# Ledger of designs, part 71: peptides against a protein of PDB entry 2AUS

Target 1, 323 residues: chain A of PDB entry 2AUS
Amino acid sequence: ADIKREVIVKDDKAETNPKWGFPPDKRPIELHIQYGVINLDKPPGPTSHEVVAWIKRILNLEKAGHGGTLDPKVSGVLPVALERATRVVQALLPAGKEYVALMHLHGDVPEDKIRAVMKEFEGEIIQRPPLRSAVKRRLRTRKVYYIEILEIDGRDVLFRVGVEAGTYIRSLIHHIGLALGVGAHMAELRRTRSGPFKEDETLVTLHDLVDYYHFWKEDGIEEYIRKAIQPMEKAVEHLPKIWIKDSAVAAVAHGANLTVPGIVKLNAGIKKGDLVAIMTLKDELVALGKAMMSTQEMIERSKGIAVDVEKVFMPRDWYPKLW

## One batch from the design tools (peptide; made by RFdiffusion4, then SolubleMPNN)

Design b2_p14_6_s3 (from b2_p14_6, 8 letters changed)
Fold by OpenDDE base, seed 4:
Structure b2_p14_6_s3 (fold): chain B 323 residues (1-323), chain A 14 residues (1-14)
Amino acid sequence: as target 1 above (323 residues)
Amino acid sequence: MDRVRERARAIEAR
């Protein structure tokens, strides 16, 4: 998510009509909720599905979905996409994750050896998914991006770990324990990041949501519930983006594929097959799609399908039909 | 690293 992508401008004269669309910062509260994502601090105890069901009840919503399952005992960052934004979670499923984990060692190990062995687990690891996972139990590689030891207290090792999506920290800790020769288990786990969602001022509890919804409905104070809900565009911040002409927005919002002439600017490094976010010049999410061209091909070509549109988010009426 | 991967494979072959 922290990859700064260069922005290549194809049309430096492209303007946007300020009367069209609803920029993420200018949505009326009801519309903001309809296109919202909560950065939820999931409590330990409930399943991610139970928590989503509670949010739906608290906020009187018909639909919601989460950006990747946390086990019942695991707390922390659970992005919950609301209503019309519900399917934006597909952008978060493949996103990198960060955790803080407490590993308990089953024997005494010198601190220098703990540090040395844990450093060896940075990079590619082989994992088998646990029985309870929705994923086929095949051996697969996963990336550990970093391991940062925060504290070592005897047999307890507190560490931060950045991982590829679907890396099992419990399995990582088990393998670290085997490498140390004493064995280990995961005592505690908190997710501190899910793609663009972090432990920051946007992180809210279920209790906060109850209070903030009450302040809005009973006291007429929308400020708190507005701040507690992020625009759906936050959930795609980590994706490569393509910004399109106002004249292309309505077509894409109707489910038409993005063609090369519609592109105003785009991120560098898009490859064929990448998941990309199609944005307006006001940074509104129009759709998610599969890149059918590289960035270079989208620059060099005058025509062709740039993006196969898989999921539209923007309403059809936010921009006029200009064709 | 290789011994941990080999031990993981040997535990999975039981």
Scores: peptide ipSAE 0.005, ipTM 0.410, DockQ to the pose 0.021
Fold by OpenDDE base, seed 1:
Structure b2_p14_6_s3 (fold): chain B 323 residues (1-323), chain A 14 residues (1-14)
Amino acid sequence: as target 1 above (323 residues)
Amino acid sequence: MDRVRERARAIEAR
């Protein structure tokens, strides 16, 4: 999520009609909810599925989905995509995660040795998924991006860890404990980040959602519920983006693949096979798709399929048909 | 050792 991507302009004269679409800042509250993502503080106790079911009840929603499972005992950042935005979670599942973990050591280890050994776990690690995971138990590599020790108190080690999606912190702690020679277990875990979603002013509880929905429905005050729900575009901030002409938007919204002539600007470093967000010039999410070309090929070529459109989000009527 | 819970509570108290 922290990778700054260069923006390459292909058409510097491309303008957008202010009368077309609904930019994230201009959505009526009902439409904002239909295209919303909640940065939920998941409490410890319930499953991520139970929490999604509660949000659907609280906000009177037909559909919702979460941006990556937290175990029942794990608290913190759980992105919950609402209604028409529900499938934006596919952008969040592969996103990096951050956790704060409490590791309990099964013996005494000098602090210098704890620090040295934990530093060796930055980089590529081999993991086996736990028995209770929906994932086949094959050995796999995962990246640990960073480990930051926050506190050491005897046998208790509080640390922050940034990891590749589907890294098991419990397994990491077990391997650290083996490397220390005394063994260890995970005492507590909180997720502090899921891609673009972090512990910030956008983080809300289930109680906040109850109160904010009440203020809207009973008192006519929409401010709180509006702030508690992020636009779906937030859920794709970490993806490489392609911005398209107004004349291409309705075709893509109808499920047509994006062709090279429709591109106005794009991020550098797109590779064939990457998940990309197709955006309007007003930063509205049109669709998610698979890049069929690199950034360089999208610049150099005059024609061809740039993106295979996998999921449309934008309604078909927000932009006129210009074909 | 309450810092994980204190961060949770400091977010619940806003």
Scores: peptide ipSAE 0.011, ipTM 0.576, DockQ to the pose 0.204
Fold by OpenDDE base, seed 3:
Structure b2_p14_6_s3 (fold): chain B 323 residues (1-323), chain A 14 residues (1-14)
Amino acid sequence: as target 1 above (323 residues)
Amino acid sequence: MDRVRERARAIEAR
């Protein structure tokens, strides 16, 4: 999520009409909620589905979805996309995750050996999905981006770990324990990041949501509930972006594929097959789609399908039809 | 033993 992507401008003269659309910062509170994502601090105990059901009850919502399951016992960052934003969770599923884990060793191991062995688990690891996962139980590689040991207290090892999506921290700890020769288990786990969502001032509890909804409905104070809900555009910050002309927005909002002439600017390093966010010049999310060209092809070509549009988020009426 | 649990809980309480 923290990777600054270069922005390549194709059309430096492209302007946007300030009367069209609803930029993330200018949405009325009801519209902000309809296109919102909560950075929820999931408590330990409930399932991610139960927590989503509670948010729907608290905020009087018809639809919501989460950006990747946390086990009942696991706390921390659970992005919950609301109403019309519900499908944006697709952008969060493949996103990297960070956790703080407490590993308990089943025997005594010198600290230097713990540090040395845990460092060897940075990089590519082989995992087998748990029996209870909806994922086919094939051996698969996963990336461990980093392991930061925070504290070692005898047999208890507190560490931060950055991982590829669908890395099982419980299985990682099990393999570390095997490599140490004593065995280990996961005592505690908290998720501290899910793509662009982290432990920051945007992290809110279920209790905060109850209070903030009450302040809005009973006291007329919108400020708290507005701050508690992030715009859906936050859920795509980690994706490569393509910004389009105002004249292309309504076509894409109707489900048309993005063609090369519609592109104003784009991130560097887009590859064919990448998930990309199609944005307006006001940083509004129009759609998610699959890149059919590289960044270089999108620059060099005058025509062709740049993005196969998979999921539209923007309403059809926010921008005029200019065709 | 209490310090690692207190730090894990202090991370949970942020």
Scores: peptide ipSAE 0.016, ipTM 0.587, DockQ to the pose 0.259
Fold by OpenDDE base, seed 2:
Formats: structure tokens, C-alpha cells, sequence
Structure b2_p14_6_s3 (fold): chain B 323 residues (1-323), chain A 14 residues (1-14)
């Protein structure tokens, strides 16, 4: 998610009509909610599904979905996509995650040995999903991007860990404990990041949502609920982007594949098969799709299908049909 | 014990 992607301009003369669409920061409050994502601080206790059901009740919503399950006992960052944005969670499922974990060792280990062994778990690890996961129990490699030891207090090790999606911290801690020779278990776990969502000023509780919805509905104050909900475009910040001309937007919004002549600018490093976000020149999310070309092929070719459009988000009427 | 839990809670409270 932290990879700065270069932006390659293909058409430097492409303009956008300011009268078309609804830019993320200019949506009326009802429309902002319909295309919203909450950076929820999930409390310990409830399931991620129960929390989503509570948000739907609090905000009077028909649909919502979460960007990746947190276990009942796990707190912290749970992105919850609302209404028409509900399916944007598919962009967050493959996103990297960060946690703060408390590991309890079952024996005494010198601090230098703890530090040395935990550093060996940076990089590729072999994991088997736990029995209670909806994921097939096949052995698989996962990346540990970093391990930062925050504190060591005897047998208690507090650490930050950045991991590939679907890395099980409980299993990581178990294997660290085996490598230390004493065994270990996960005492506490908090998720501090899910792709572009982190612990920042956008993080809100279920209590905050109750209050902010009340202030809007009873007092007519929309400011708090507006700030508590991020635009759906936040949920795709970590994806490679392709920006399209205004004349291509309505076609893509109707489910047409993006062709090379529609591209104004794009990120470097797109590979065939990558999940990409198709954006307007006003940074509005039109659709998610699968890249059918590399960045280089999208630059060099004059024609062909650049993106196979898998999921449309933008309404068909925000941009005029120009074909 | 209390200091690591207090610091875990202080990270949870940020």
C-alpha cells in the first residue's frame, strides 16, 4: 500500500467537464453515505458480521460489508463499506494488514535471542489456515513485511507486524514460540491497518456513529457523520489506477470494458491480471477490473481491451452517454 | 505484566 506509483500521462490535453459526476469531496450527505466506507474501530467481543449488522441498524442502511474479518476477540481497524459501495471491500481483501500483538512466552528467553529469532520471521513464512477459517486448509506461503518489537517485559513481547492478507498472527506467534524452544501464545491482538485504512483521525467507534447519526437526524448537523464516513475512493487508494476521459465514463459505467483510447493517464507497473481501479479525471471510482495489458502495452498500443470490467460502482447517469 | 498490558491498552487508546 505504501508504494508510490508513478503516473504516466498519455493525453496531456484531456479536460473534464466540472458539471459531470460527483467528486468524492462534493457529494451531498445522502450520496456520500451511499458511496461511503467507515474506518471502524471494531470493539473486542462481537464478530465482524455482528458489527456490520449494528452499523446497518444505526445508520438505517440496506447493505454493508467489511474489508476483512477480525476474530471476535480482536479489536481495531475494520473498514465497513456502505450501500452502493458495499462491494468495494473486494479491493481491501488482498490488501496488506498491520497488527499490534502481545505474545506470551511459555519460558524464559534472553532478549537478544527473542530479537534475533523474531527478525528471522521477516520475509516468507509457511502457514496452514486454522480449522475455523472459511479458507481451504492448504499449506501456503505468506509474506511478513516487517516485525517491530515495541517492548519486551520478561515473557511478554509486544510487537508491530506488517503482513500479507490472510496471514494468521496466532499461527505466526505459535511458530515463533517453537523457534524460541519454549512455546508461545497470542495474548492480545489489535489490527492497526487494513490497506489504506489505519489508526488516524478517520477511525470511529460504534458509539461515535450513534451520536453522529443522532446529531444529523435530530439536530440537522451533518458535519460529524460526513467526517465519520470516508468516500469509497479511499478503499482503492492502494490499487493501481487508470484515469479515463469523460467520453469513456458512461460506457464503463454501463459495464463496457475499458479500451486503450479511453486512457488519459495510468500508474506505472500495472501487470496483466492485476486488480485496477478505473477513475475519472475528478478521482471518482467508476469501476474495478482486471488489467488485460501491462502499463507498457497500454502506452504502446493504439487499440484493444485494457481492462476487463468486473465491478461497476458509478451510476450510469453521472456522465452523459457520448456514443 | 501490568506495564505491557498498560502499553497495549495505551496503543489501543491512541
Amino acid sequence: as target 1 above (323 residues)
Amino acid sequence: MDRVRERARAIEAR
Scores: peptide ipSAE 0.015, ipTM 0.590, DockQ to the pose 0.275

Design b2_p14_6_s4 (from b2_p14_6, 7 letters changed)
Fold by OpenDDE base, seed 4:
Structure b2_p14_6_s4 (fold): chain B 323 residues (1-323), chain A 14 residues (1-14)
Amino acid sequence: as target 1 above (323 residues)
Amino acid sequence: MDRVKERVEAILAK
């Protein structure tokens, strides 16, 4: 998520009307909730689906979805997208994850050997999905971005790990244990990051949500519930972005594909086939779509379909039809 | 044992 993407300006004269749309910081509380994502601290015990059902009950919502399953015993960062934002989770499912894990070794191993072997697991690893996964148990590669050993105490190894989506930390620990020659198992696991969502001031509990909803409904204090819910735009911060002219917004909001003339600025390094976020000049999420051109092609070409629009988020009436 | 467990508990109890 921390890849700072260069922004290439294609039209430096493009202005935006301040009267159109609802920027993420200027949404009325009800609209903010309709386009919200909670950075939930999932407790150990419940399933991710049970927790989503509880949030829907607490906040009186019709729809919600989560940004990637945590096992019942696993705690920590669970993004929960609300109402009209529910489908923004499709941007979070492929996002990198970070965990803190406790590995228990089944024998004594020198600390230097533990450190050396765990460093070799940075990079591409081969995993077999667990029996409980709905996915066919085929061998697959996954990237381990980093391993940071936090503490070693005898047979207990506490470490932070950044991984590609759908990496099984239990399987990683099993393979580390085999490479050490003694075997190992996962004792504890917490997710500390899911794409742009991390352990920070935006992380909230189910208890916080109960209290903050009560303060809003009974006492008229919206501040707490407003801070507890992130704008849906947070859930796409890790994606490459394309910013469009005000005149293109209504067409894209109606489900039209983005054409090259509508582009004001874009991130560098977009490839054909990438998932991209289409944004207004006020950083409002219009839609998610598939790039049909590279960044370079979007700069060089005067016409053509730049993005195949897969999911519209913005209402059709936030921007006027200028066609 | 106790420090790693305490740090895990402190990370998990947040």
Scores: peptide ipSAE 0.016, ipTM 0.610, DockQ to the pose 0.242
Fold by OpenDDE base, seed 3:
Structure b2_p14_6_s4 (fold): chain B 323 residues (1-323), chain A 14 residues (1-14)
Amino acid sequence: as target 1 above (323 residues)
Amino acid sequence: MDRVKERVEAILAK
């Protein structure tokens, strides 16, 4: 998620009208909620679907969705996209994840051997999805980005692990245990990161949401519920971005594909087929789409479809039709 | 609201 992307300016003279749109920091509280994502600390016990259903009841919402399933016993970072933002979870599902895991070894292993073997699991691993996964049980490769051993206490190994989306930590621990020759199982698991969402000041509990909603509805205090909900734009921070002219915004908001003349600036390293975020010059999310050109083609070409628009988020009336 | 609070509390207490 922390890939610094260079920004290439295509039109340095492009200005934005400050009267158009609703920048993430300037949304009225009701509109902020309609375009919000909660960085939820999911408790152990409930399913991710049960937790989403409770958030909908707590906040009196019609729609919500989560940025990637946590098992019932797994706690920690569960992004929950609200109402009009619900579809932004599409950006979070493929995002990298971080966990803290407790592995219990089924025999005694020297610490030096534990450290050496766990380091060999950094990089590409072969996994089979567990029986309980909705994913077809085919062997597949997954990336382990890093393993950081936090503590070793006899047979208990506490470690941080950064992984590609859909890496099964339970299966990783099982394979580490096999490589150590003694076997192992996952004792505990917490998710500490899901793409741009991490354990920080934005992490909130279900209790916090109950109290913050009460303070807003009964006491008229919106500050807490406003801070507890992130703008939907947070959920796309890890994606490559394309910033568009004010004159292109309403067309894209109506579901038109983004054409090359509408581009003001863009991230370097976009490839054909990449998921990209189309942004206004005020950093408002207009839409998600599939890149039909590379960054270089979007710079060099004067015309053509740059992005096939798949999911529109922005309302049609935030920007005027300038066509 | 109260019935939702009680149910959330009963889940977080497990």
Scores: peptide ipSAE 0.008, ipTM 0.477, DockQ to the pose 0.037
Fold by OpenDDE base, seed 2:
Structure b2_p14_6_s4 (fold): chain B 323 residues (1-323), chain A 14 residues (1-14)
Amino acid sequence: as target 1 above (323 residues)
Amino acid sequence: MDRVKERVEAILAK
């Protein structure tokens, strides 16, 4: 997720009108909430859906959605997209995840053997979804990006693991235990990252949200609730971006496909079929769409459909209609 | 649970 994508400028003379749109850092509090995402510290016990329902009650919201299910017993990073931003969770579902896991071994194993075997689980692994998953129980490959052993205390192994979306840490631990010859189970699990959302100063509890909403509604202090809610644009930071002319924004906001002449700058390495974020020159999210061209084709071509627009976020009136 | 959060927080604070 932290791969700095090169930015290729196609039109270095493109300017943006400062009076148009609402940049992520300049939204009034009500508008900020309407286009917000909470980096929630999900408590253990409740389902991810119950937690979303609590946030909706706490913040008096009509709609919300989460960026990827955590099991009831699992705590940590749960992105919750609010109101008009609810569908931005589509960008977070395929995003990489990080966890800290406690594995309990069912027998004594030398530390050197634990370290050696766990390193063999970096890369491609074969998994079967658990019975509790809504996903079809077919064998599939998943990437383990890294395993970092944090602590080994006898039969208890604390480790950090970066994984492809929909990797089951419980199944990983089971297979590690089999490879060690003693068996193992997942004692504890916390999610420490979901795409661009991590354990940082933006991580908030349900209690924090209750208090911060109270400070806003009863005391008139909006600062805390403003800081507790991230702009929806944070939920697309890990996507390749295409920045468009002010003259193209309203058309895309109406659901028109992005054409090559509308592009000002773009990330390198976009492939045909990639999910891309269409941005204004003020870093406002206009829409998500499917790339119909590579970065190279978007540079070399003077015309054609660059992005098939799948989901609009920006209101139709933030930028003027120039057609 | 509190111990793992505290241990994770102590590791992330270094």
Scores: peptide ipSAE 0.015, ipTM 0.595, DockQ to the pose 0.471
Fold by OpenDDE base, seed 5:
Formats: C-alpha cells, sequence, structure tokens
Structure b2_p14_6_s4 (fold): chain B 323 residues (1-323), chain A 14 residues (1-14)
C-alpha cells in the first residue's frame, strides 16, 4: 500500500467542472455512508460475517461486505464496505496484510537462534491451507515481506509480520517451530493492517459505531459518524489509478469501457491484466477494471480500449452525458 | 438500538 506510484500526465490542459460529482470530502452524510468503508477493530469471539451483520443493524443498512476474513479468535483491522461501496472489497481481498503474533515455543531455544531462523522465513514460503479454509488445500507459495521480532520472553516470541494475501500465520508459526527443532503454536494473533487500512485514528469499535450513530440520529451531531466512516476511495489507495476527462465519466458510469482518449493522467507501472481504479480529476472512484494496456501503451497509443470496466461505483447522474 | 448495544457489550465482555 505504501508504494509511491509516479503520475504521468497525458493532458496538462484538462480541467474539471467543480459543479459535477461529489468529491470524497464533500458528500452529504447520507451519501457519505452510502459510499463508505469502516476501518473496524474486530473484537475476538465473533466471526467476520456476524460483525458485518451487526454493523448493518447498528447503521440501518441493507448491504455490507468485509475486505478479508478474520478468524473468530483474531482481532484487529477489518475493513467493512457499506451499501453502494460493498463491491470495493474486491480491491482489498488481494491486498497485503500485517499481523502482530504471539508464538509459543514448545522448548528452550537461544534468542540468537530464534532471530536467525525467523529471518530465513522472509521471502517465498510454501504453505498448505488449513482444513477450515474455503480455499482448496493445495500447496502454494506465499510471500513474507518482513518479520520484525518485537519481544522474546523465554518461550514467548512477539513479532510483526507483513504477508501476501492468504498467508496463514498459524502455518508460518508451525513451520518456524519445526525449523527451531522444538515445535511452536500460535497463542495470539491481531491484524494490524489490511492494504491501506491500518491501526490509526480511523480505527473504530462496534461500541463507537453505536454511540456515533446515536449522536447523529438523536442529537443531530453528524461529526463523529462522518469521521468513523472512510470514503470508498480509501479502499483503492493501494491500486494503480487512471484519471479521466469529465467527458468520459458518464460513459464509464454507464458501464462503457475506458478508451485511450479519455485518459488525462495515470500511474506508472500498470501492466496488462492489472486491477486499476478509474478516477475523476476530483479523485472520485468511477469504476474498477482490468487494464487492457500497459502504462506505456496508454501513453503511446491514440486509440483503443485502455480498461475493461468490471465494477461501476459512481451513479450515472453525477456527471452529465457529453456524447 | 438498545438491543444491539447490549449484544455488542456482551460480546466485547467475553
Amino acid sequence: as target 1 above (323 residues)
Amino acid sequence: MDRVKERVEAILAK
């Protein structure tokens, strides 16, 4: 999520009409909720599906979805996309994750050996999904981006780990325990990051949501519920972006594919087949789609389909039809 | 609202 992407400008004269659309910072509270994502601190105990069902009841919502399952016993960062934003979770499912884990060793191991062996698990690892996973139990490679040991107290090892989506920390700890020769198990696990969502001032509890919704509905105070809900655009911050002309927005909002002439600016390093976010010049999410060209092809070509539009988020009436 | 609050409180107290 923290990869700064260069922005390449194709049309430096492109302007946007300030009267069109609803920028993420200018949505009325009802509209902000309809296009919102909660950075939820999931408590231990409930399933991710139960928590989503409670949020729907708390906020009186028809639809919601989560950005990646946490096991019942696992706490921490659970992005919950609301109403019209529900489908934005598809951008979060493949995103990297961070956890803090407590590993308990089944024997005594010198600290220097613990540190050396855990460092060998940075990079590509082979994993087998747990029996309870909805994923087929085939051996697969996963990336461990980093392991940071926070504390070692005898047989207890507290560590931070950054991983590719669908890496099982329980299986990682089991393999570390085997490599140490004593065995190990996962005592505790908290998710501290899911793509652009982390432990920060935007992290809220289920209690916070109850109280903030009450303050809005009974006291008329919208400030707290407004801050507790992030705009759906937050859920795509980690994706490569393509910014389009005002004249192209309504067509894409109707489900038309993005053509090369509609592009104003784009991120460097887009490859054919990448998931990309199509944005207005006001940083509003229009749609998610599959890149049909590289960044270089989108710069060099005068015509053709740049993005195959898979999911439209923007309503058809926010921008005028200019064709 | 109250029944949802009570249920959330009962889950977070476990």
Scores: peptide ipSAE 0.011, ipTM 0.473, DockQ to the pose 0.039

